Peptides against a protein of PDB entry 5IXI. Designs and how they scored, part 94

Target 1, 141 residues: chain A of PDB entry 5IXI
Amino acid sequence: TPLLDASSLEYLFAQGQYDLVKCLAPIRDPKTEQDGHDIENECLGMAVLAISHYAMMKKMQLPELPKDISYKRYIPETLNKSIRQRNLLTRMRINNVFKDFLKEFNNKTICDSSVSTHDLKVKYLATLETLTKHYGAEIFE

## One batch from the design tools (peptide; made by RFdiffusion4, then SolubleMPNN)

Design b2_p23_2_s1 (from b2_p23_2, 13 letters changed)
Fold by OpenDDE base, seed 4:
Structure b2_p23_2_s1 (fold): chain B 141 residues (1-141), chain A 23 residues (1-23)
Amino acid sequence: as target 1 above (141 residues)
Amino acid sequence: SLEEEEKRAKEVFEKLFEEFRNM
């Protein structure tokens, strides 16, 4: 695979975030109900990557992250709408799992600095390719 | 159960970010 320079990677990362949230790069169709849950959790993982990258770029520490930080603005809008319609217990589960993992991951990215913003961008784009239907795929018309 | 679903969600997260564990 070709090596991307810093400017290209920054551009693609920004564009990828926009495409995912705005559903311009739609998430793949679930094969089963459990696969659907896995897809949703992968989307939440994408939110963790995006938020962690944001925090690092702003030179924030873990305690400095807003307490009300949420996945809502970092996942596909269609998924966000779906989650909002679910019952309280389900929403609580999603919120708790997300916050727990965000905290753990931020310890690695912000506190330990073992993960760079470059690494986050690469992982985000790589996951985006597998999560969405045709992002990065060749389309012939 | 909700606990089982939470475990599955955590497993997905762990797989997603597995490459970061040893960095």
Scores: peptide ipSAE 0.100, ipTM 0.670, DockQ to the pose 0.553
Fold by OpenDDE base, seed 2:
Structure b2_p23_2_s1 (fold): chain B 141 residues (1-141), chain A 23 residues (1-23)
Amino acid sequence: as target 1 above (141 residues)
Amino acid sequence: SLEEEEKRAKEVFEKLFEEFRNM
């Protein structure tokens, strides 16, 4: 992968978040039902990266994050709408799994300072390329 | 089942986490 300077990486990361949420970079078409679930879970993973990056930039730890922290603003709007239509039990499970993963991620990476904001941006963009239909080919080709 | 779906979700998350940690 090409080496990006800090300013370029910051710009691309911000734009990538916007493109994913606003569906300007649409997620790839699922090949099976299982593939569809995998894609959704990758999106939730992207939300963890975005939230963790935000927390680091604000010099906040997980316990300091709002109690109502959610993936809703960090996943594709189409997926968010889909999840809202699911029953309460399903939504509760999704929320619990997400919160557990966010906690685990921060405990194993952020809290021990093994991961930087730079690393988060790189991983976010790299995942975005594989998750979406045709995004970022020129960046990581 | 919901439990199976939750299990699959956790597996995807763990895979993503491991890939990130080993990057």
Scores: peptide ipSAE 0.332, ipTM 0.850, DockQ to the pose 0.598
Fold by OpenDDE base, seed 5:
Structure b2_p23_2_s1 (fold): chain B 141 residues (1-141), chain A 23 residues (1-23)
Amino acid sequence: as target 1 above (141 residues)
Amino acid sequence: SLEEEEKRAKEVFEKLFEEFRNM
């Protein structure tokens, strides 16, 4: 496993976000309905990581972000299309779950300075490796 | 190593991710 310096990690993190959203690194196929739900939640978690990293880099607090911040541009496009096809109540639930977790994550990790941008990048890439079919195995191999 | 850094990150985030997955 290669030892990544800060510059390499920054590049891989940026490329990983692009690959996930554009489905160049497609997410794994669900084995069950519950597995599909878990995959969806993992993607929403990835969105939280990406948004939190953005906020930290801009020296912003998450409450200072636009109120219309959404997961839509931070998750795979295929998943975004799937969510848009669901009924209103389901979409509202997903939005609420995401917003609640974003606030909780900010309160428990970002605000108390227990999480750095470095930690977010490492967690993002590690999760990306397990979430997608065959991506980044050489990084954590 | 990168594996060690990943392990540390997992310890920090795993509980929060589990809570999110079960919401």
Scores: peptide ipSAE 0.126, ipTM 0.716, DockQ to the pose 0.048
Fold by OpenDDE base, seed 3:
Structure b2_p23_2_s1 (fold): chain B 141 residues (1-141), chain A 23 residues (1-23)
Amino acid sequence: as target 1 above (141 residues)
Amino acid sequence: SLEEEEKRAKEVFEKLFEEFRNM
């Protein structure tokens, strides 16, 4: 497996975010209904990773994070459109789960410093490989 | 190695992702 230096990781992380959101790296097809649910949740997790990385890079403290931070800009556009079409209760549930997860994750990354920006990039790219159809074959072996 | 880094990252974040899976 080829090693990635810091500059390469930074580049791939930025490009990976763009590819995921713009569906240039399309998410894999669900094998079952539960698999489809897992894919959506994993996408939301990717949003938490991206937002947390952003917050850390900006040296933002937890109280400084906007209360209205949303997953909308950090998930595939196709998924975002799908979520918008769901009923209010479902959307509220998604928002609540996301906010709770983001809060907990930020506590561990920003406050506890148990996770570095490097870790976030590695996790993001690794997850992106498994989440998408063909992405990452050239990155991870 | 990159594989080792990936493994470590998966272990660290797996429990967090479970929260979404239980949604």
Scores: peptide ipSAE 0.124, ipTM 0.722, DockQ to the pose 0.048; fails the geometry check

Design b2_p23_2_s2 (from b2_p23_2, 14 letters changed)
Fold by OpenDDE base, seed 5:
Structure b2_p23_2_s2 (fold): chain B 141 residues (1-141), chain A 23 residues (1-23)
Amino acid sequence: as target 1 above (141 residues)
Amino acid sequence: SLEEEEENAKKVFNKLFEEFKNM
């Protein structure tokens, strides 16, 4: 990936989050049913990255995170609407899987400090490029 | 080296992210 200065990276990360959630950078069309599941999981992963970055920036530890933290504000609005239309058991499963991984991820990133906010922003933007239809062509090779 | 330790940490980070994507 190209070297970006801190100021540029901060701007791109903030804009990227907004574009993803508001569907200004629409996610790619699934090629198969399995691809659709992969896209959803990737979006949930993006939510984990965004939330973890927020926690690190605020110097929050795991116990300080809201107990009702949710992916809803960190995934594409279209996907959020789709998930809300699914049955209760499916939604519960998604919520549980997400919360479990968020906890595990934060234990290894925030607590161990092995991953920096810089790393999270780079990973977020790199994933955003592949996840969306036409985003990030000018940022990464 | 410190750089090597950082690279190893990044590998673990990427692995965890990929694991989540495959859940």
Scores: peptide ipSAE 0.082, ipTM 0.619, DockQ to the pose 0.044
Fold by OpenDDE base, seed 3:
Structure b2_p23_2_s2 (fold): chain B 141 residues (1-141), chain A 23 residues (1-23)
Amino acid sequence: as target 1 above (141 residues)
Amino acid sequence: SLEEEEENAKKVFNKLFEEFKNM
């Protein structure tokens, strides 16, 4: 894995979040139905990484996180619109699964302190390269 | 490590979502 200096990593992480959400780095086309499901889960995973990073930077513990925290501002806008078109029950289930995943992840990151903000940025960018079509300054091998 | 923790969490998350899809 290539080594990035702290300033470069911070810049790339911030830009990567913006590019993903604004669809400037479009997500890859699904090859199959299952692949489409995996892509959606990866996007939700990216939201967990971004939110966890935010929480750690703000020194917020799990109980201190806003109760209305959501993936909506942390996933591609196109996907967010797609999810909003689904029925209420489906949206509720997605929200619940996401919140459970976020809670579990935060227990392993914030509570256990086994993961740093540096690690989150690296994982975010690495996943972003595989998730999107052409995003890749070939940062990670 | 983050990779190990994230991989485990992702597997669980994917399983839950797949179960939802198959309901």
Scores: peptide ipSAE 0.141, ipTM 0.675, DockQ to the pose 0.114
Fold by OpenDDE base, seed 4:
Structure b2_p23_2_s2 (fold): chain B 141 residues (1-141), chain A 23 residues (1-23)
Amino acid sequence: as target 1 above (141 residues)
Amino acid sequence: SLEEEEENAKKVFNKLFEEFKNM
């Protein structure tokens, strides 16, 4: 596994978030309908990582997170548009599942400190490489 | 079904979380 210094990792993480959201690093094409659902859920997972990293960097505890925190700004814009076109019940379910997982994850990352900001950045970039078509150039071999 | 999709999402999230536990 290649060693990245702290400054390089920080830069790559920031750039990776931008590239994913702006679809400069497009997500891979689904092979099946189920694969499509898995890809969407991976994107939502990326949002959890990004939000948790933000909260940790800002020294925010879970109760201090905005009640209206959402995945909308942390997933590919194309996916966000797709979700907005779905019916209300589906959107509510997505929101609920996301918020529940975010709560659980932040309890471990912020409260229990079982995960560091370094770990989040590494996992984010590693997932980005597998989720997108041609991004990353095998940063973590 | 919507319930099936929700369960699938939970599985993906849980997998992500388990990977952190194994770090």
Scores: peptide ipSAE 0.222, ipTM 0.769, DockQ to the pose 0.593
Fold by OpenDDE base, seed 1:
Structure b2_p23_2_s2 (fold): chain B 141 residues (1-141), chain A 23 residues (1-23)
Amino acid sequence: as target 1 above (141 residues)
Amino acid sequence: SLEEEEENAKKVFNKLFEEFKNM
C-alpha cells in the first residue's frame, strides 16, 4: 500500500467527493432490496464524513452550523433525485435520522478531538472504494 | 416499513461511528 503524503491525500479526498456526487464513481449495484437501502445509508454516512471534515476545517462548532445543512450536496446526484421524489414523511424521517447522527458523530467523535481531518479523509476514501464499483483499488488494496 | 428503514440506517451509522471509536 502506497503511503500518501498530505497533499496527495487532500487531492484524492477532494476528487473522491466530486466523483461520488457527480456519479463518475458509480455506486455498486444492489444485490437485494435491503442491500439497496444499505447503499443509500452508506451514502448518507459519506455525507456525515464530508460535512464533519468541512466543519473541522472551518473550525465550526455544531451550534454554528447552519440549520439547513443537508446531505443533498454530499451524496450521489442520482440518489438525491430519488429521495426528492419520495413522500414528505419519508424525506422528513431521512432528514431527522441524518441530522441526529451528524450531531452525535460530531459530539462524540469530532468535538472531543478523537478524530482528525486526516482520519476522516482516509475513512472517506476507504469507504468510497468499497461503495463504488471500482475506485482507488491501487491505493488501499 | 419506515421504522425498519430507520433502524437499518441507525445500524449503518452506528457501525461507521464504532469504526472511528476503535481507531
Scores: peptide ipSAE 0.221, ipTM 0.769, DockQ to the pose 0.601

Design b2_p23_2_s3 (from b2_p23_2, 14 letters changed)
Fold by OpenDDE base, seed 1:
Structure b2_p23_2_s3 (fold): chain B 141 residues (1-141), chain A 23 residues (1-23)
Amino acid sequence: as target 1 above (141 residues)
Amino acid sequence: DEEKYIENAKKVFDKLFESFKNM
């Protein structure tokens, strides 16, 4: 695995977010219904990473984040559209699970400074590679 | 159904969380 300098990592992180959301790096095909649910949750996890990174860069605490902060802008557009078509209860569940995880993640990692923005970028890109079909194969081993 | 959904989500999220400890 090649070492990436700060500038390169920042670029790849930004590009990776764009590619995921715009479905330029399509998520892997589900093998089962359960796998499909896992993929969706992994996408929500990616949103947590992206939002946490954003919050850290802006030096914002969770209570300072807008109440309407959501996964919607940080997941594949296709998935976002799919979620919007689901019933109200399902959407509420997804929102609640996401918010709970975001809170827990930040409390356990960000607030205690155990995770840096660097770590978030690395993890985001690494997860992106496994979540998508063939993204970043040349960068991560 | 609700419990299964939550459990599945927690499993995936826990995996993501724990991965930071191993990197």
Scores: peptide ipSAE 0.350, ipTM 0.836, DockQ to the pose 0.637
Fold by OpenDDE base, seed 5:
Structure b2_p23_2_s3 (fold): chain B 141 residues (1-141), chain A 23 residues (1-23)
Amino acid sequence: as target 1 above (141 residues)
Amino acid sequence: DEEKYIENAKKVFDKLFESFKNM
């Protein structure tokens, strides 16, 4: 992980979120069907990181977040459109898996203060590098 | 089908979770 000052990290994190969602940093092409599923789940993981960071910055616990909190605005728009084309049962399953992991992640990492906002930014950007085609080549190894 | 999907998701998420322990 590269050494970044707080201001630079904050900027890169904000820009990275925007680039991922708006597909300005497009996700990599799947090599196999299984790889495609992994990429999708990694995107959902990115949403967990982003939402958790938001909650921490607002000093809110998960129960205080809106009940309709969703991954939709935190994943690539192309993926969101793809998910919307799937049947209701599949969409419900994806939503349930996401919500379960969001709760578990926050209970184990955020609630016990073992993970900071700094850690979330670093992990987000590091994952973004591997998840997208060419992002962060000048920053990360 | 459903079981395979859940298992795959858990693997990816567990990997993400475990990576924080190594920071």
Scores: peptide ipSAE 0.347, ipTM 0.833, DockQ to the pose 0.632
Fold by OpenDDE base, seed 4:
Structure b2_p23_2_s3 (fold): chain B 141 residues (1-141), chain A 23 residues (1-23)
Amino acid sequence: as target 1 above (141 residues)
Amino acid sequence: DEEKYIENAKKVFDKLFESFKNM
């Protein structure tokens, strides 16, 4: 992975979050139904990265996060709208899966491992590159 | 199928976890 200076990485990370949520960097088109599910889960993963980064920057542990923490403001607006149109049971499942993963991620990577805010930004941008159609391909060449 | 949904989600998330080990 190419090295980016701290200022550049911080800027790119912030801009990447904005571009993903606002669909300025649109997510790739699914090739199959399963691919569509994978894309959605990758977006939820992006939300976990963003929230974990936020928590670390604010010096907050996972139990200190609001109990109603949600992926809604950290995923593409188009996907958020799509999820809201699904039935209650499906939405509950998505919420449960997300919360479980967020908990597991923080326990295993933030609390117990050496994952830093730097690592989260790099992983976020790298995933953004593969998840979206055209965004930031040159950054990790 | 709920079990299949959860399994698929975990697969994607596990892949994300493992990717950190390769950094």
Scores: peptide ipSAE 0.338, ipTM 0.831, DockQ to the pose 0.663
Fold by OpenDDE base, seed 3:
Structure b2_p23_2_s3 (fold): chain B 141 residues (1-141), chain A 23 residues (1-23)
Amino acid sequence: as target 1 above (141 residues)
Amino acid sequence: DEEKYIENAKKVFDKLFESFKNM
């Protein structure tokens, strides 16, 4: 893993979030149906990372987060639009899975202080490179 | 030690992502 100084990492993390959400770094095309599901789940995972980072920076615990917390503004806009077009049961399932994972992630990693904001930024950018078609920075190996 | 810490963290994240994918 290439070494990044703190300021560069902070910049790249912020830019990476923007690029993912605005589809400036488009997600890769699915190779199979299962791959499509994996891509969607990876995007939801990216939202968990982003939200957890936000919560840590704001010094908020999970119960203190807004009850209407959602993945919507933390995933690619194209995917968000796609999800909004799905039926109610599907959307409820996605929301439940997301919330459950967010709780699990925070309880098992953040609350235990085993994951730092630095770690979240690193994982976010590393995942972004594999998730997108051609994230040109190649920051991590 | 810092690099080892980061590598261990990456492994944990990977496992978590896999768990999420299989939900």
Scores: peptide ipSAE 0.173, ipTM 0.713, DockQ to the pose 0.045

Design b2_p23_2_s4 (from b2_p23_2, 14 letters changed)
Fold by OpenDDE base, seed 3:
Structure b2_p23_2_s4 (fold): chain B 141 residues (1-141), chain A 23 residues (1-23)
Amino acid sequence: as target 1 above (141 residues)
Amino acid sequence: SLEEEEKRAKEVFERLFQSFKDM
């Protein structure tokens, strides 16, 4: 468990989201083609974490989430641009896989409360460190 | 294939779920 107080964790979580989306914390270079796919999926996972945290903070249940909820605002802008350029079938599949994962994750976080907002922030920052080139090296040892 | 890419995506997500269980 990282040694961060609540205030520091909240700040770093908010800043981390901004840095990831705005590509101020650039994602790492893929070592292989499959690694590139893993990086994209990790970004989608980050979106699920961010959205789930948002939903929990707003006391929103699954039926209350906007029907048009999407990963687009929660992933690196460069990746979002790349996905938009892919064919319709690919985009549909990405969206379906993402929505299914979001639904399942929200059932585990919001419905049965097995995961806290604190856990989400920790996992987000930990994943951000592994996903990006230099981010968070001083935070997690 | 697209099916294989979906499988890999699900594996990444499953690892994420498992990491929470291990916390």
Scores: peptide ipSAE 0.277, ipTM 0.812, DockQ to the pose 0.611
Fold by OpenDDE base, seed 4:
Formats: structure tokens, C-alpha cells, sequence
Structure b2_p23_2_s4 (fold): chain B 141 residues (1-141), chain A 23 residues (1-23)
């Protein structure tokens, strides 16, 4: 894996977030129904990474984050639209799973600084490469 | 079931956690 300088990594991370949300880097096609669920959960994971990075940059702990924090701004727009069309129970499940994951992630990694903003950017880009069809293949080859 | 789906989601998230431990 090539070593990126800090400025390049920051730029790529910002661009990657934009590309994922705007579907300029479209997520891969699911092979099965279960694969589709896994893809969605990975997108929720990407949201946790992005939100945690934001919180760390703003020097905010999880309890200090807005109570209405949501995955909606941090996942592909197509997926967000799909989720909004699902039944109430499904939406409640997704919200609960996401909030639980965000809480767990922050408690285990962010609060004790075991994960840095650098680590988050690297993991975000690496996951983006595997989650999307063609994005950034040369970055982590 | 919804419970099974939640379990699968937790597995994906756990895999994410483990990936950080490997860094």
C-alpha cells in the first residue's frame, strides 16, 4: 500500500465522502439478497467512520453530538431513498442498529483515542475501494 | 427475521472493529 502524505490523504478522504454520497462512486451490485444487506450495513459503517471523524475534528464526544444525528447524510443517496421507502419496523431497526454501532465504536475507539483521524481516513478509503465498483483501485493496490 | 438481520449487521460491524485492531 502506497504511503500518502497528510494533505493528499485529507483531500482523497473528502473527495471520497462526496463521491460515495453523490453516487459518483456507485456501490457494487449485490450478488444475493444477503449480499445486499451486507452492502447496506457496510454503508452504515462508512457513516459511522465519517461521523466519528467529524466528531474528532470538532473535539466532540458522542454525548456532545446532536441527538438527531443520522446516517442519512453519509450514505449513498440512492440507498437513503430506498430506506425511506421501507416500512416503519425496518426503518426503526436500521436506526437502532446504526445508533448502537456508533455508540459502541466511539466508546471503544474514539473516547480512548485508540483510533486516530488518520486511521479513520485510511479505513474509509480502503472500505470505499471494496464497496464501490471502480473507485480508487490504485490507491491501495 | 428482524433479529437475524440485526445479527448479520452486527457481524459486519464486528468485522470493521477487528480491521482496526489489525492496523
Amino acid sequence: as target 1 above (141 residues)
Amino acid sequence: SLEEEEKRAKEVFERLFQSFKDM
Scores: peptide ipSAE 0.271, ipTM 0.808, DockQ to the pose 0.694
Fold by OpenDDE base, seed 2:
Structure b2_p23_2_s4 (fold): chain B 141 residues (1-141), chain A 23 residues (1-23)
Amino acid sequence: as target 1 above (141 residues)
Amino acid sequence: SLEEEEKRAKEVFERLFQSFKDM
């Protein structure tokens, strides 16, 4: 938003990541089973945004990212616990889909430089507002 | 099915990616 300066946006982005992971900003209740899956996928998307932002800030290319990079520390802790309880095949498939998207997204953000760190922060906070129950009321109304 | 869930996950990710192209 044009009303937020760089320092404020940086702070809100950092706080938003913390609030999402620690479930201080709880994700919205699913309306259906499929809605629940969509919510989980949105959380995985949030992880991609967070990791990509980190990589860009550290000026790391894809080959420089840890090979075992994971969504585990970038999604709500409750969701992480849920995923860990699923069978190995399911977890492997989640990992594969996540890694494929992370690779694609990073190619477009880091390699092609089509997305800035500013864009990532804005998108993260905007998505956080829609994904959680009561977060971001004063930011993007 | 697992394949259908993967398909839906990819759709969510593609929408996310497309939203950046529209920014």
Scores: peptide ipSAE 0.276, ipTM 0.811, DockQ to the pose 0.626
Fold by OpenDDE base, seed 5:
Structure b2_p23_2_s4 (fold): chain B 141 residues (1-141), chain A 23 residues (1-23)
Amino acid sequence: as target 1 above (141 residues)
Amino acid sequence: SLEEEEKRAKEVFERLFQSFKDM
């Protein structure tokens, strides 16, 4: 496993976000229906990581973020389209679950400073590797 | 059910959060 310096990690993190959202690094095929739901939840988790990293870089707390903060621009476009096809109540529930976790995660990362931006990048890329079909396997294997 | 899915989503998020505690 090659060593990643700060500049390399910054590049890979930015590129990884772009690849995930634009589906250039497509998410893996679900093995079961339940696995499909788990994959979607992992994608929402990726959005939390990305937003938290953004907030930390801007030195902003959640109340300072836009009130309409959403996972939409931080998940695969295909998944975003799928969610938009679901009924309003389901979409509201997804959003509530996401926002609840974002708040909780923010309290333990940004507020407590227990997690660094470096940690977020590493976790993001590590999760991206397992979540997508063949992306960046050489980074952490 | 929707409640079960929400619970499962929470478990995924909790696992993600716990992974940071273990780092």
Scores: peptide ipSAE 0.275, ipTM 0.810, DockQ to the pose 0.627

Design b2_p23_3_s1 (from b2_p23_3, 11 letters changed)
Fold by OpenDDE base, seed 1:
Structure b2_p23_3_s1 (fold): chain B 141 residues (1-141), chain A 23 residues (1-23)
Amino acid sequence: as target 1 above (141 residues)
Amino acid sequence: SMESFDKKYKELHEKYSKKLLEM
């Protein structure tokens, strides 16, 4: 496993986010309906990581983040479109669950200083490799 | 440290994934 310097890691993290959202690194095909749900949940997890990283870089606490912050800009555009087509109640529940996830993640990892921006980048990229079809750059083992 | 973080993240991810599956 190659050791990435800070600048390289920052670049790869930024590029990875872009590729995921823009579907340039397409997510893997679901094998079952349950697998499809797992993939969606992984994407939402990726959004939590990305938002948390953003907050840390801006030195912002969760209450200071805009109320309109959501997963929408941090998940694949195809998935975002899919979610938008679901009924209102489902969309509301997804939003609520995501917000709770983000809050608890922040409280248990970010606020106690147990996680660094470096850790978030590594976790994001590692997850991205497992989630996408061809992104296997084998950066992390 | 990373191992600890991975464990925490996994636990939270599973928790909220379950919540999403309930809908």
Scores: peptide ipSAE 0.562, ipTM 0.919, DockQ to the pose 0.664
Fold by OpenDDE base, seed 2:
Structure b2_p23_3_s1 (fold): chain B 141 residues (1-141), chain A 23 residues (1-23)
Amino acid sequence: as target 1 above (141 residues)
Amino acid sequence: SMESFDKKYKELHEKYSKKLLEM
């Protein structure tokens, strides 16, 4: 794997977020129903990483984040549309689980300073590579 | 370390992925 300087990593992280959400880097096709769930879960995990990175950059703790913080703008638009079509109870459960995930992640990794913004970017890009069809081909091929 | 972070993240991700399946 190539060594990236801080500027390059910052650029790739920003571009990767945009490409994932806008589906310019399309997620891989699920091979089974369970694989589909795994893909969705990975996307939600990436939303946790992205939001946590945002909070760290803004020097905000979780209580300072907007009360209605959500995964909606941090996952592929196609997945967001799919979730919006599910019933209210399902959507509420997804929201609750996500909020709990975000909270515990921040409490156990971010608040204790065990994780840096650098670590979050690397984890995000590494996950993006495995999740998408063609992303990173020029860098990691 | 990054390795310890990866392990911790994986554990949390699996925990909440399971919760999503149970909904």
Scores: peptide ipSAE 0.560, ipTM 0.918, DockQ to the pose 0.663
Fold by OpenDDE base, seed 5:
Structure b2_p23_3_s1 (fold): chain B 141 residues (1-141), chain A 23 residues (1-23)
Amino acid sequence: as target 1 above (141 residues)
Amino acid sequence: SMESFDKKYKELHEKYSKKLLEM
């Protein structure tokens, strides 16, 4: 596993977010129905990491973020389209669960300063490697 | 540590993943 300096990590993290959302690094095909759910949940987790990183970089707490903050801009466009095809109640539940996840993550890891932006980048990229078909294997494999 | 962070994240991720099964 190659060592990444701060500049390289910053670049890879930014590019990785763009590639995931724009489906330039497409998520892997699900092996089973349950695997499909796991992939979606991992993508939502990725959104939590990305938003938390954004908040830390802006030195903002979650209450200071826009009230309409959501996972939509932080997950693959294909997944976002899939979720939009589900009924309103399901979409509302997904949004509520996500917001609760984000809040608790922030309270237990970000607010106590136990997690750095560096940690978030590493976790994001490591997860990205497992979610996508071929992306970033040389970094953490 | 990263190990501690991984553990915390995994626990939270699993917790809320289970809640999504209630859909």
Scores: peptide ipSAE 0.560, ipTM 0.918, DockQ to the pose 0.647
Fold by OpenDDE base, seed 4:
Structure b2_p23_3_s1 (fold): chain B 141 residues (1-141), chain A 23 residues (1-23)
Amino acid sequence: as target 1 above (141 residues)
Amino acid sequence: SMESFDKKYKELHEKYSKKLLEM
């Protein structure tokens, strides 16, 4: 795996978030229904990583985050639109599961300092490469 | 470590992915 300097990693992470959300780096086509679910779940995981990174950079603990924190700004716009078209119960469940995921992730990793912003960026970019159809050159081999 | 983080993230991701499938 090539070693990236801190500035390059920061730039790639920022650009990667933008490209994912704006669908400039479109997510891959699902091969099956289950594959579609896996893709969506990975996107929600990406949102957890991105939000946690944001919180760490702002020196905010999870309880200090806005109560209305949501995945909506951190997932592909196409997926967000898809979720909005689902029934209310499904949307509520997705919200609840996501919030629980974010909470447990922060409690077990961020709060005890077991993960750094560097780790989050690396994990984010690595996952991005697996999710998207085409996204620049391979960063992690 | 990064490896430890990867393991923790994977476990949590799988846990909540399962919860999403139960919907």
Scores: peptide ipSAE 0.562, ipTM 0.918, DockQ to the pose 0.663

